Peptides against a protein of PDB entry 5Z08. Designs and how they scored, part 42

Target 1, 168 residues: chain A of PDB entry 5Z08
Amino acid sequence: RQKDEWAKKTSSLMKQLDWFIGEHLGAMLAAEELGGPVVGELMEIDPDDLSAGFNAHGKLKKATSQPDLDRRQRRIDDIWGPQDEQGQAHKRKRGADEALAASAEMRDLIEQLMNKLVEAGGDNSATYVEIPRESAAARFLVRSKVAMFHPNDARRLRLVDFGRDLDD
Target 2, 222 residues: chain B of PDB entry 5Z08
Amino acid sequence: GLPRLIDAIEEASKIPAKRRQTPIKPTIEKLTTHLYTHGASPDSLLRLADLLTLRNHLDQASLAAITRNLYPSSTVSDEVVLRFIGALGHGQLKPTLALQALFLRWLVMVYHLLENPGVLGQVYGVLFDLLDTAAIRPQLCHLLALVTRRKHVRPFRIQAILTLSRQTGGDPNLTGLLRVFKNYYPEIIVGDATKGRASAFKHPDPQWRQHLDEIQQRRSEA

## One batch from the design tools (peptide; aimed at target 1 I110 F140)

Design b2_p17_6_s4 (made by RFdiffusion4, then SolubleMPNN; from b2_p17_6, 11 letters changed)
Fold by OpenDDE base, seed 5:
Structure b2_p17_6_s4 (fold): chain B 168 residues (1-168), chain C 222 residues (1-222), chain A 17 residues (1-17)
Amino acid sequence: as target 1 above (168 residues)
Amino acid sequence: as target 2 above (222 residues)
Amino acid sequence: MGDVLRQMIEEIAQLIA
């Protein structure tokens, strides 16, 4: 009975987490990866604002002049293509694909972090996940105080021990 | 008595106004006068809830007048509550949004008379999903402020209300609801968009409350 | 948003640990 309630609760929370990642977080993480604003520091970016690209300060570029666009900005422009109808459709599709990719990355990362927590059996040293890159997802988890990097290795990420921190 | 008045209105509600042999207005006035004087029993409340929530040929003014005088003489059953909740939202068979706002206001004003306040907690999701409907949002936020418990304060709902608050330019009612959420989770950052004045969710109608109290007191003496 | 995510993950982590 208690196990079933636990399983049901866990499943419900996982579904909520999955929904949150897919519906809200993925697009913002994708924006950050594309050189957009840092997730959590800025208000919701209108997808249309994402299309305009970001300046060196992470602010929406007004439609004006072509200065030496940073490599990321070129990628944004390449991703978002010319503002013709076909370009907008491709842009929207690519934006959706990037959001899906970012969502998948975040889901996978959280899953790995949780799995390692379970597998470690209380050994904090065994809770680290090796990350291939410092992704927007990884950075977001750290900024959110959900995860922390290994002190000596930024390629190793673990969940914050929420169990111990309740007593401190 | 009240049952006979309800019977007459129920029968009249089946017939288009233009085809009625007798004007319904005098009967509505008798009903509202009776409700104002004596309130409605649980059984009468259920019947009236059906009249108010189900599609019929009653005019909006009559429905509003009944709702404004819908004083419970006793408790409010789960069934009555669920009738009003079921009437919320968009649809051809649903009451007007103006009438829905009156229903929500009524639920706020009679919340303390609910037989089981937990029933509203069970339909919390239904209520919460209607927050985007501007016409009912003020009363809906007030009701949610009363109903919200820790179990309802979920991350997706926190985000949803934050998003909606931004989209609405910081609706004071949403800000008020966020403050209620913050009582359960102090770490909720009510962002700069919420620097606006939060609604205090004061009683919508103090005179109505006073009159309700008078009706309720008469029951305790009987 | 980060706080929301943290809370979700914290709640899940507390259940699975």
Scores: peptide ipSAE 0.208, ipTM 0.392, DockQ to the pose 0.300
OpenDDE base, seeds 1, 2, 3, 4: peptide ipSAE 0.180, 0.209, 0.188, 0.198; ipTM 0.309, 0.385, 0.351, 0.395; seeds 1, 2, 3, 4 fail the geometry check

Design b2_p17_7 (made by RFdiffusion4)
Pose (drawn by RFdiffusion4):
Structure b2_p17_7 (pose): chain A 102 residues (1-31, 98-168), chain B 214 residues (1-190, 199-222), chain P 17 residues (1-17)
Amino acid sequence: RQKDEWAKKTSSLMKQLDWFIGEHLGAMLAAEALAASAEMRDLIEQLMNKLVEAGGDNSATYVEIPRESAAARFLVRSKVAMFHPNDARRLRLVDFGRDLDD
Amino acid sequence: GLPRLIDAIEEASKIPAKRRQTPIKPTIEKLTTHLYTHGASPDSLLRLADLLTLRNHLDQASLAAITRNLYPSSTVSDEVVLRFIGALGHGQLKPTLALQALFLRWLVMVYHLLENPGVLGQVYGVLFDLLDTAAIRPQLCHLLALVTRRKHVRPFRIQAILTLSRQTGGDPNLTGLLRVFKNYYPEIIVSAFKHPDPQWRQHLDEIQQRRSEA
Amino acid sequence: SRYDTLAEIYQRLVAAY
């Protein structure tokens, strides 16, 4: 099957993203850097793991967030995540993976 | 003759205007004239794109003059296209929004000359996420309309464009892009973009005809 | 699906940066 390539590609890309978060993004968020990298990654991991956990239930894909989390603000500003309209302490990913002909 | 002019513009590009031992306007005009007559080679295009894309001491009028006369001889590389793509939106590294509109207009006019038109498809999300930026939205919509293929029409983009259309009170450029989306998915709830400058299209065609000569 | 999502996240974060 072609499955583990989609796995190999994902494990490889996950590492490249974590490298980018640690090397470039955490420092930008500070303006410590290491703390910002860890929380951004944890948040992205939590966000992605849940989006698929819902499959079809679009309503269950929100994660609790601290009041003034800079990571969520950046993710929303970068259009990778969205706050819940009724309250801003829950968050969901934009669902890039869903496709009509997937 | 052209590389020498670029070498001069590149050096003047590194120092402030008042510290220049010569006014640059005469040299910019020579470059503009040369580009009008002969077009820009693939390599010269790359160097010009760096000058138009990176922060330097060149003034806005000079950059706009260069952009307006950026007729390619032969083809347009991914290296050139991606630099213009990376120059889009807000940020301290990026050029003015006015120049960005010119770059987007230019990409539409040279779309048929890209060596690898699929490269725009690989950055489709970068172009699309910038539709909120009103200063460049008309040019973005036209380019996205040429770039959109079925694989790009995803539900989250359908919803995002609908919301933006409602919030802006119905931008005709957004509805033009939604028309292209519907061509791939008619299930969707319902300006046919013309060439932005016909004289420039005609002048480019004349310059491009030299490729048949040997 | 996971790959495409991750790819879009990585590309957009880089572009937004």

Design b2_p17_7_s1 (made by RFdiffusion4, then SolubleMPNN; from b2_p17_7, 9 letters changed)
Fold by OpenDDE base, seed 4:
Structure b2_p17_7_s1 (fold): chain B 168 residues (1-168), chain C 222 residues (1-222), chain A 17 residues (1-17)
Amino acid sequence: as target 1 above (168 residues)
Amino acid sequence: as target 2 above (222 residues)
Amino acid sequence: EKLKTLEEIYQRLLYSS
């Protein structure tokens, strides 16, 4: 009975985590990968930077003069212009594909990090996952204090030991 | 047990404080102590949600004390969530805005325990339309930051936040919510009016979180 | 143990996003 309840809770939490990664975090990570805002960074977004908007490369556009309320609405309307423009459909599709990719990467990283922790049996040296690149997912795991880079090798990532932080 | 305490409070809630034969405070203290120690089952949560959201003769201090100790021992059902959402806004039959802020804070703190997190997404419009209510805005923005998905980020809502941000002198919670919107649409131009620090939407009560985790763990060991 | 770890991961991700 207890094992079954534990299994149910674990399954429920996994589903919630998967949902959170897939439906929320993946889109934000994809935006970061596309040069958008950094996830969880206290973007002291300089108001001037926010007003300028981001170019296709996530770089701040030059702050043009106070765009009239009408220009903001036009830009929103241009972003949300009629669905029929093939270009917006392609951008949305690309964004969706990137969100799926980022979600998959985050899920895989979390799974690998957890598996390595279990396999290491308490040996901290064996808990590192090798990452092929410093992805938005990897960076976010570090920023969120879920993971830590190896002090001498940014290609090696480990799960933070949550057990010690609770007892200290 | 908890059901008997709830029964006693339900009966007392039907009677004006001046007409009660016994003070309710000792029963509320027993309830809150029990909730703190053991949490509330889904069934108990529903009953407590009714006590908290429906107009009755319970005092605000008692309602606040129950809300502050409303630790789920398990999951939170859609029905419980909808009771709290239905209690939001202005109206003579609705709870006070102070209590509504506590409900929103609670929803933030138990968001990970929702049986269906999507339920909040279904009522997104109801939540969003309350952003003009200053008394609940901080917690509402935090909840919306958790709930917001790409489908919710619409031009009219972007404009509404921008307008409200200007009207409020750049409320950091609105700036924080707009940042969440920008995560879905990086091209959103936040006007000069959002000069303020964005709220980081940190967990509102780390001690409450820790205690919730302890309650949740005991159930996994049982 | 795995459940506690998952919960902590989930909480940290939620509040850092």
Scores: peptide ipSAE 0.466, ipTM 0.612, DockQ to the pose 0.364
OpenDDE base, seeds 1, 2, 3, 5: peptide ipSAE 0.449, 0.460, 0.464, 0.460; ipTM 0.531, 0.561, 0.611, 0.445; seeds 1, 5 fail the geometry check

Design b2_p17_7_s2 (made by RFdiffusion4, then SolubleMPNN; from b2_p17_7, 9 letters changed)
Fold by OpenDDE base, seed 4:
Structure b2_p17_7_s2 (fold): chain B 168 residues (1-168), chain C 222 residues (1-222), chain A 17 residues (1-17)
Amino acid sequence: as target 1 above (168 residues)
Amino acid sequence: as target 2 above (222 residues)
Amino acid sequence: EKLKTLEEIYQRLLYSA
């Protein structure tokens, strides 16, 4: 009975985590990978930088003059212009594909981190996952204090030991 | 047990304070102590949600005390969520805005325990339309930051936040919510209205979180 | 143990996003 309840709770939590990663976090990570805003960074986005807006590569456009209320509405309208422009469909599709990729990467990375923690049996040296690149997912796990890079090797990532922080 | 305490409070809630034979405060204290120690089951949560959201004769301090100790021992059902959402906004039959802010804070803190997180996404419009209500805006923005998905980020909502941000002198919670929108649409120009610090939407009560985790853990061991 | 770890991961992700 207890084992079944534990399994049910674990499954429920996994579903919630998967949903959160897939439906929320993946899009943000994809935006970061595309040069958009950094996830969870207190972007002290300089108000002037925010006003300038970001190009398709997340780079600040030159702060042009006070964009008139009408220019903001036009940009919103340009972003949301009639669905029929093939170019917007391609951007949306690319964004969706990148969000799926980022979600998959985050899920896989969390799974690897969890598996390595279990396999290591308490050996901290064996808890490191090798990452092929510093992805938005990896960086976000570090920023969120879920994971830590190896002090001497940014290609090695480990789960933070949550047990010690509760007992101290 | 908890059901009997709820029964007593339900009966007392039907009677004006001046007409009660016994003070309700000792029963509320027993309830809050029980909730703090054991949490509330799904069934108890529903009953407590009714007590908190429906117009009754309970005092605001008692309602606030219950809300502050409303630790779920399990999951939070859609029905419980919808009771709290239905209690939001202006009206003579609705709870005070101060209590509504506590409900929104509670929803933020228990978001991870929702049986169906998508339920909040279904009522997104209702939540969003309340952003003009200053008294609940901080918690509402935080909840919306958790709930917002690409499907919710619409031109009219972007414009509404921008307009409201200007009207409020750049409320940091609105700036924070607009940042969440920008995560889905990086091309959103956050104009001069967002000169302020964005709220980071940190957990509103780390101690409450820790205690919730302890309650949730005890249930996993039982 | 796995459940506690997953919960902590989930919580940290939720509040950092």
Scores: peptide ipSAE 0.466, ipTM 0.609, DockQ to the pose 0.366
OpenDDE base, seeds 1, 2, 3, 5: peptide ipSAE 0.444, 0.456, 0.458, 0.461; ipTM 0.531, 0.494, 0.613, 0.553; seed 1 fails the geometry check

Design b2_p17_7_s3 (made by RFdiffusion4, then SolubleMPNN; from b2_p17_7, 8 letters changed)
Fold by OpenDDE base, seed 1:
Structure b2_p17_7_s3 (fold): chain B 168 residues (1-168), chain C 222 residues (1-222), chain A 17 residues (1-17)
Amino acid sequence: as target 1 above (168 residues)
Amino acid sequence: as target 2 above (222 residues)
Amino acid sequence: KRLKTLEEIYQRLQYSL
């Protein structure tokens, strides 16, 4: 009974994670790989413009932050925007293929990181996964504090030990 | 549909409860049921954010019920985020601190759906300056833990957290936020006041997350 | 342990967007 509930919860969470990676994160990872914005990069809207933007009624004054939304939309449109009808289908297909590839890389990397952690049996030296390249996926895992690079070798990545943070 | 329900609630919100011809509760229940089943579009989210954040004649229970069922069916715009941020703090025109805590909790739960997560980084100072407000501090620390980047970790903010932690007897949420700061600056001396339990900033509602994920998945199939 | 690890991974990924 408890094992079955745990298995169901694990399966459900894996499906959610796979969806999150495939449908939400994959396109952003692909955009980073293609020289687009870094996943989770804070577009600097000037903090002064936002502080000035609150009137006494709690309405944002229209701070003209139009240019950065327009730049992000333009970059998305430059990456994904319609060129000619045939070019659109090819760009959509290429973009979809890159998003799928980035999603698969992220999923595989997470799986390898988890498997190595289990296989290491508590030996921190054995927990590292060798990565062929510094991908957007690898960088995002490090930025998200899911993984860390080996201090002397950027080709070696390990899962962060969450146990210390969860039991404290 | 959802727009018509919002229209009816907007009109009712202009009228004191004692002067309404019809009870609003059945319409609120229809709205919350619709939101639970289908979520809210970006346009509907903006209208609902205005209903939740602007002073009107809606009762606190109705506002809380809408907030608890405020599932985005798509993304969350900067404008929606900023409505909720603008509703924070003390003032006669501000929502209750209990409702503000629900807004902060909502922002935590939908953080991954923001069109621009950077918008929260821009209002970081506004959020940080509210840490003295005990009623919203748990959710505020959680949101700040998500939003904090190296550029936000400044000496004056480190000192402010340390001072406030001492004044509060070591609030675990402040200790949790200070641990996030320490990830950027390991040299931060977590004084004796921070030896307490730090909050792990776990997802505040796993069931709400599950249901949000189901709503979001239906959009990809349509 | 594995479920908690997956939960933590998922949360950290979501929060880093």
Scores: peptide ipSAE 0.534, ipTM 0.668, DockQ to the pose 0.441
OpenDDE base, seeds 2, 3, 4, 5: peptide ipSAE 0.529, 0.520, 0.529, 0.524; ipTM 0.678, 0.694, 0.675, 0.686

Design b2_p17_7_s4 (made by RFdiffusion4, then SolubleMPNN; from b2_p17_7, 9 letters changed)
Fold by OpenDDE base, seed 1:
Structure b2_p17_7_s4 (fold): chain B 168 residues (1-168), chain C 222 residues (1-222), chain A 17 residues (1-17)
Amino acid sequence: as target 1 above (168 residues)
Amino acid sequence: as target 2 above (222 residues)
Amino acid sequence: EKLKTLEEIYQRLQYSL
């Protein structure tokens, strides 16, 4: 019973993580990989934009409620988009393909990091995953304090030991 | 629909409970049930933020129930965030500190849905200056732990947390926030007075997170 | 352990946006 509940919770959380990576991170990772802003920075309104958004009464001007996916995709499309309708459809497809690729890379990297941690059996030297390139996914995992590079080799990445970091 | 429920509650909120012709509780229950099932749109969130943060005749239990069911179906706008931030602190027109703690907890739980997380970074000083308020400190430290960037880690703020930590006998939430600061400045001596376990700032409500994710997923499938 | 690790990963990713 408890093992089954744990397995269900783990499966549910994995699905949530996969959704979060696909729907929230994928487009931002793809944007960073394509030479766009660093993941999370595009969400920082320039202090100038925020100052311009405040009226004399401290109220933000109503940002038009564009749907999340549409705003992120429009920002990518506005950065990269040729003006023609056929070009927009091809760009939406290319942007979607890049977001899917970035999501898959992030998911695979997280899975490898977790698997290596389990396989290492407590040997910290065996916990490193070799990364073929420094990707937006790898950089984001390090910035988020999920992973750390090997001090002497930027091609080696390991999961942060969350147990030790919480007790120290 | 949700807009009509909000209309009814807005009108009832203008009238003292003793002078209402109809009990508000059934309408609040319908609202919270709707929010639990479908979440709130950006427009509905703004209206609900006003109901929660502005002084009105709604009872504290109703306000708390709305806050506990305030699932965004989409994003959270800067305007919504700023309503909740503007409701923090001491004053006769401010919500109760218990309700403010729920608002801070909500902001932590919806942080990933903010249209612009940077808005919290801009009000960092306002949040930081409230750390002396014990009733909201746990949730405030958690929110600050999310919001803190290198630009916020200044010598005067380091010293302020260290001083407050000594004065509070080593509040674990302050120690947790100092640990976040130490990630940017390793030379920060979290002195012997912080012998307390640093707060790990775990998600406040995993069940609420799961339900939020289900609401958010239904939108992506539609 | 795996569940706690996943929870921590998920939380840290969400908080870094």
Scores: peptide ipSAE 0.553, ipTM 0.744, DockQ to the pose 0.420
OpenDDE base, seeds 2, 3, 4, 5: peptide ipSAE 0.543, 0.535, 0.543, 0.549; ipTM 0.747, 0.735, 0.746, 0.753

Design b2_p17_8 (made by RFdiffusion4)
Pose (drawn by RFdiffusion4):
Structure b2_p17_8 (pose): chain A 102 residues (1-31, 98-168), chain B 214 residues (1-190, 199-222), chain P 17 residues (1-17)
Amino acid sequence: RQKDEWAKKTSSLMKQLDWFIGEHLGAMLAAEALAASAEMRDLIEQLMNKLVEAGGDNSATYVEIPRESAAARFLVRSKVAMFHPNDARRLRLVDFGRDLDD
Amino acid sequence: GLPRLIDAIEEASKIPAKRRQTPIKPTIEKLTTHLYTHGASPDSLLRLADLLTLRNHLDQASLAAITRNLYPSSTVSDEVVLRFIGALGHGQLKPTLALQALFLRWLVMVYHLLENPGVLGQVYGVLFDLLDTAAIRPQLCHLLALVTRRKHVRPFRIQAILTLSRQTGGDPNLTGLLRVFKNYYPEIIVSAFKHPDPQWRQHLDEIQQRRSEA
Amino acid sequence: MTNNEQFLRYMIEEIET
């Protein structure tokens, strides 16, 4: 099957993203850098792992977030995540993976 | 003759205007005239795109003059297209929004000359996420309308464009893009973009006809 | 959007796609 290539591509891309977060983004967020990288990654991992865990239930895809988390503000500003409209301490990913003809 | 002019604009581009041993306006005009007559080669286009895209000491009037006369001879590379894509939106590395509108207008006018038009499809999300920026929204919508293929019409983008249409009170450029979206998915709840400058199109066609000569 | 925001957005979309 062609499945593990979609796995190989994903494991490879995940590493490239973590490299970007650690080398470039954490430092930008500080303005320590190492702490910002770890929390951004944990947050993206939590966000992505849940979006698929819901499959169809669009309502269950919110994660709890500290009050003034800069990682969530960046992710919302970069249009990769969205706050819940009723309160801003839960967060979901934008669901890039969903496709009508997937 | 053209590379020499670019070499001069590149050097002046590195130092402030008052420290220049010569006014640059006469040299910018020579470049503008040469581009009007002969077009810009693929390599010259790349160098000009760097001058238009990177922060330098060139003034706005000079950059706009260059952009308006950026008629390609032959084709437009991915290297050139991506530099203009990367120049879009807000950030300290990026050019003014006014120049950005000119770049987007230019990409529409030269869309048929891209060596790899699919490259815009590979950065579709970069273009789309910038629709909120009103200063460049009309030009963004026109380019997105040319670039949109079925694979790009995803539910999150459908919802995002609908929300933006409601919040802006109904931008006709947004509804024009939604029309293109509906062509791929008629299930969707319901300006046919014209060429932005016909004289520029005509002048480009004249310059491009030289490619048939040998 | 900044270059970092655009690139991050692109990476996440590629991972999910």

Design b2_p17_8_s1 (made by RFdiffusion4, then SolubleMPNN; from b2_p17_8, 7 letters changed)
Fold by OpenDDE base, seed 3:
Structure b2_p17_8_s1 (fold): chain B 168 residues (1-168), chain C 222 residues (1-222), chain A 17 residues (1-17)
Amino acid sequence: as target 1 above (168 residues)
Amino acid sequence: as target 2 above (222 residues)
Amino acid sequence: MTDLEKTLRLMIEEILS
């Protein structure tokens, strides 16, 4: 009974996680991989920028001083902005494909990390997943305090132990 | 008791209605009557949240009836909150948008009973990104109005609400949320977007509130 | 930590709990 309830809860939560990755993270991870902003950087607009106020159109009066931010934002807008021109359709398809790829990479990485944690049976040395590259997905997991790199090897990643044995 | 009713409904939820040996409606009625009379414990709330949010063979009317009677007898855990938040959005595995609107309404009505109100602040971005979904926007704006703190009021979110307000012809719920934002940053020039009719975010159901208070008082006396 | 990072952490913590 408890195992079935746990299995149901876990399955529900996994579906919710899968949805969150696909709908909220995938595009932002893809943007980071394509040389866009770090995931969440667009969310870190300084409250002090609000002191400039917004015009009637909701635009900040201060020109974003960093030309690189404008270029990155323009690339993001070109990838995910509304379908005006035919050339944007191809960019959007590519952007959608990159978002799907980034979502898949994140899902696979989380799955591998969880599987290694279960297989290790408490041996911390066996919990590491080898990653082929430092991806946006890997960095995001570390920033989220969900994963950590091996202290001596940045190609090895493990889940943070949240102190609950899966068997309890 | 309530656990046995939940057990029966959980088992029935695995089976298509046409293949059930017994109708589930009488058990749902017993459950909703029990919930109305006694409320749900934290453990029962979690089990009911799973029944409401997971894809199963329960009919929409039954799910709605359970949600409308989902009175907490005590507190609401982070786990219960996260079940409902995870059920939001579009997808074949998600509950209907009508049911999602009921979940958001429920979260508004039980907000004062959350063990950790900060959990909603941690998922603020997830909630905010769903504002384009018209079917859940009224309840979502109300919940965001409760959850919003100064740290959430960012330029990109202000711009997003302004843009969406223009696209919707000035949805009163968005105007209400912009007023909440302006309370944290009075210097925000919202232009004509705030001159329109705004929602006051009144309690969705005063009778439900009164009944919840009665259930909660019984716990304090025990 | 961003809201997205916090959200992911909470979801994973709940799965592993």
Scores: peptide ipSAE 0.412, ipTM 0.437, DockQ to the pose 0.271
OpenDDE base, seeds 1, 2, 4, 5: peptide ipSAE 0.409, 0.389, 0.404, 0.385; ipTM 0.442, 0.466, 0.422, 0.483; seed 4 fails the geometry check

Design b2_p17_8_s2 (made by RFdiffusion4, then SolubleMPNN; from b2_p17_8, 7 letters changed)
Fold by OpenDDE base, seed 4:
Structure b2_p17_8_s2 (fold): chain B 168 residues (1-168), chain C 222 residues (1-222), chain A 17 residues (1-17)
Amino acid sequence: as target 1 above (168 residues)
Amino acid sequence: as target 2 above (222 residues)
Amino acid sequence: MTDLEETLRLMIEEIMS
């Protein structure tokens, strides 16, 4: 009975988490992956300036006329760039697809992290997930103090165990 | 007691209305009567929050009735708050926007009973990003008006409200929220957006407040 | 921490509690 209630509660919370990721994080994670601002560190980027794309330093490129828009910048511009009527739908769709992909990556990563923590049975060494890259998702989890990198291997990420009283 | 009523509703919520052997309405009425008379304990609030926020087979009228009678007998936990916050926004698995508006209204009315009011400050961005949703904007602005602290008043949020205010033709709730922002930063140039009618963010239901106070007083005497 | 980061933390903490 308690396990079933816990399972239901956990399932409910997971659905809420999935929604939060999909609705609030996905687009921002996608923007970061595309070379946009760090999630939540959106400097005073005028939404209109988001259309101008970001330089290599994540700063808004001033609309300098330089034609050599890097493929990533084109993708950002395709996602966030000025909406020509027909181009808007495709850009919105591409943006939505990238946001969806970023959301899926975050969801999968969280799920893996949670599963590894449960499977480890208290062995901290077994709690690490191997990540293929330092993604915006991984960085966000670390900044959120939800996950930690292995001290010697930035390709290994573990979930912070919130059930352990930090008093140890 | 209340736990048994919740048990019955939880079980009924798993079954489509057409397949239920017994009508749920009498049980909902008993629940709402109990809530009106005694309020809900923290544990009961959590269970009810799950019933209200999770996709189930309960009808909208029943969910609304429960929400309207969701008097806390004690405090409101962070967990309960987070259930309601997590239920906000668009999506097939989300409650209706009408129900979300009721949740936000409820949060406004019980704000003073939160165990940790700071929890709403932690989810401030989530709430703020929903301001474009017209159906919940009035209650959302009211909640944000209560929750807003100096740390939340950022240039990008000011600009976002200004933009949205222009797009909405000067929604009085947005104007009200801008005035709250201006209280923290008087130097905010709000232009013509604040010259319009602003919401005063009055208590949504004075009778509900009075009844809540009566329920809360009984706890202090027990 | 940003509000979003704090929100995610709270949600995950609640799941894992």
Scores: peptide ipSAE 0.446, ipTM 0.447, DockQ to the pose 0.308
OpenDDE base, seeds 1, 2, 3, 5: peptide ipSAE 0.437, 0.438, 0.424, 0.435; ipTM 0.420, 0.432, 0.407, 0.447

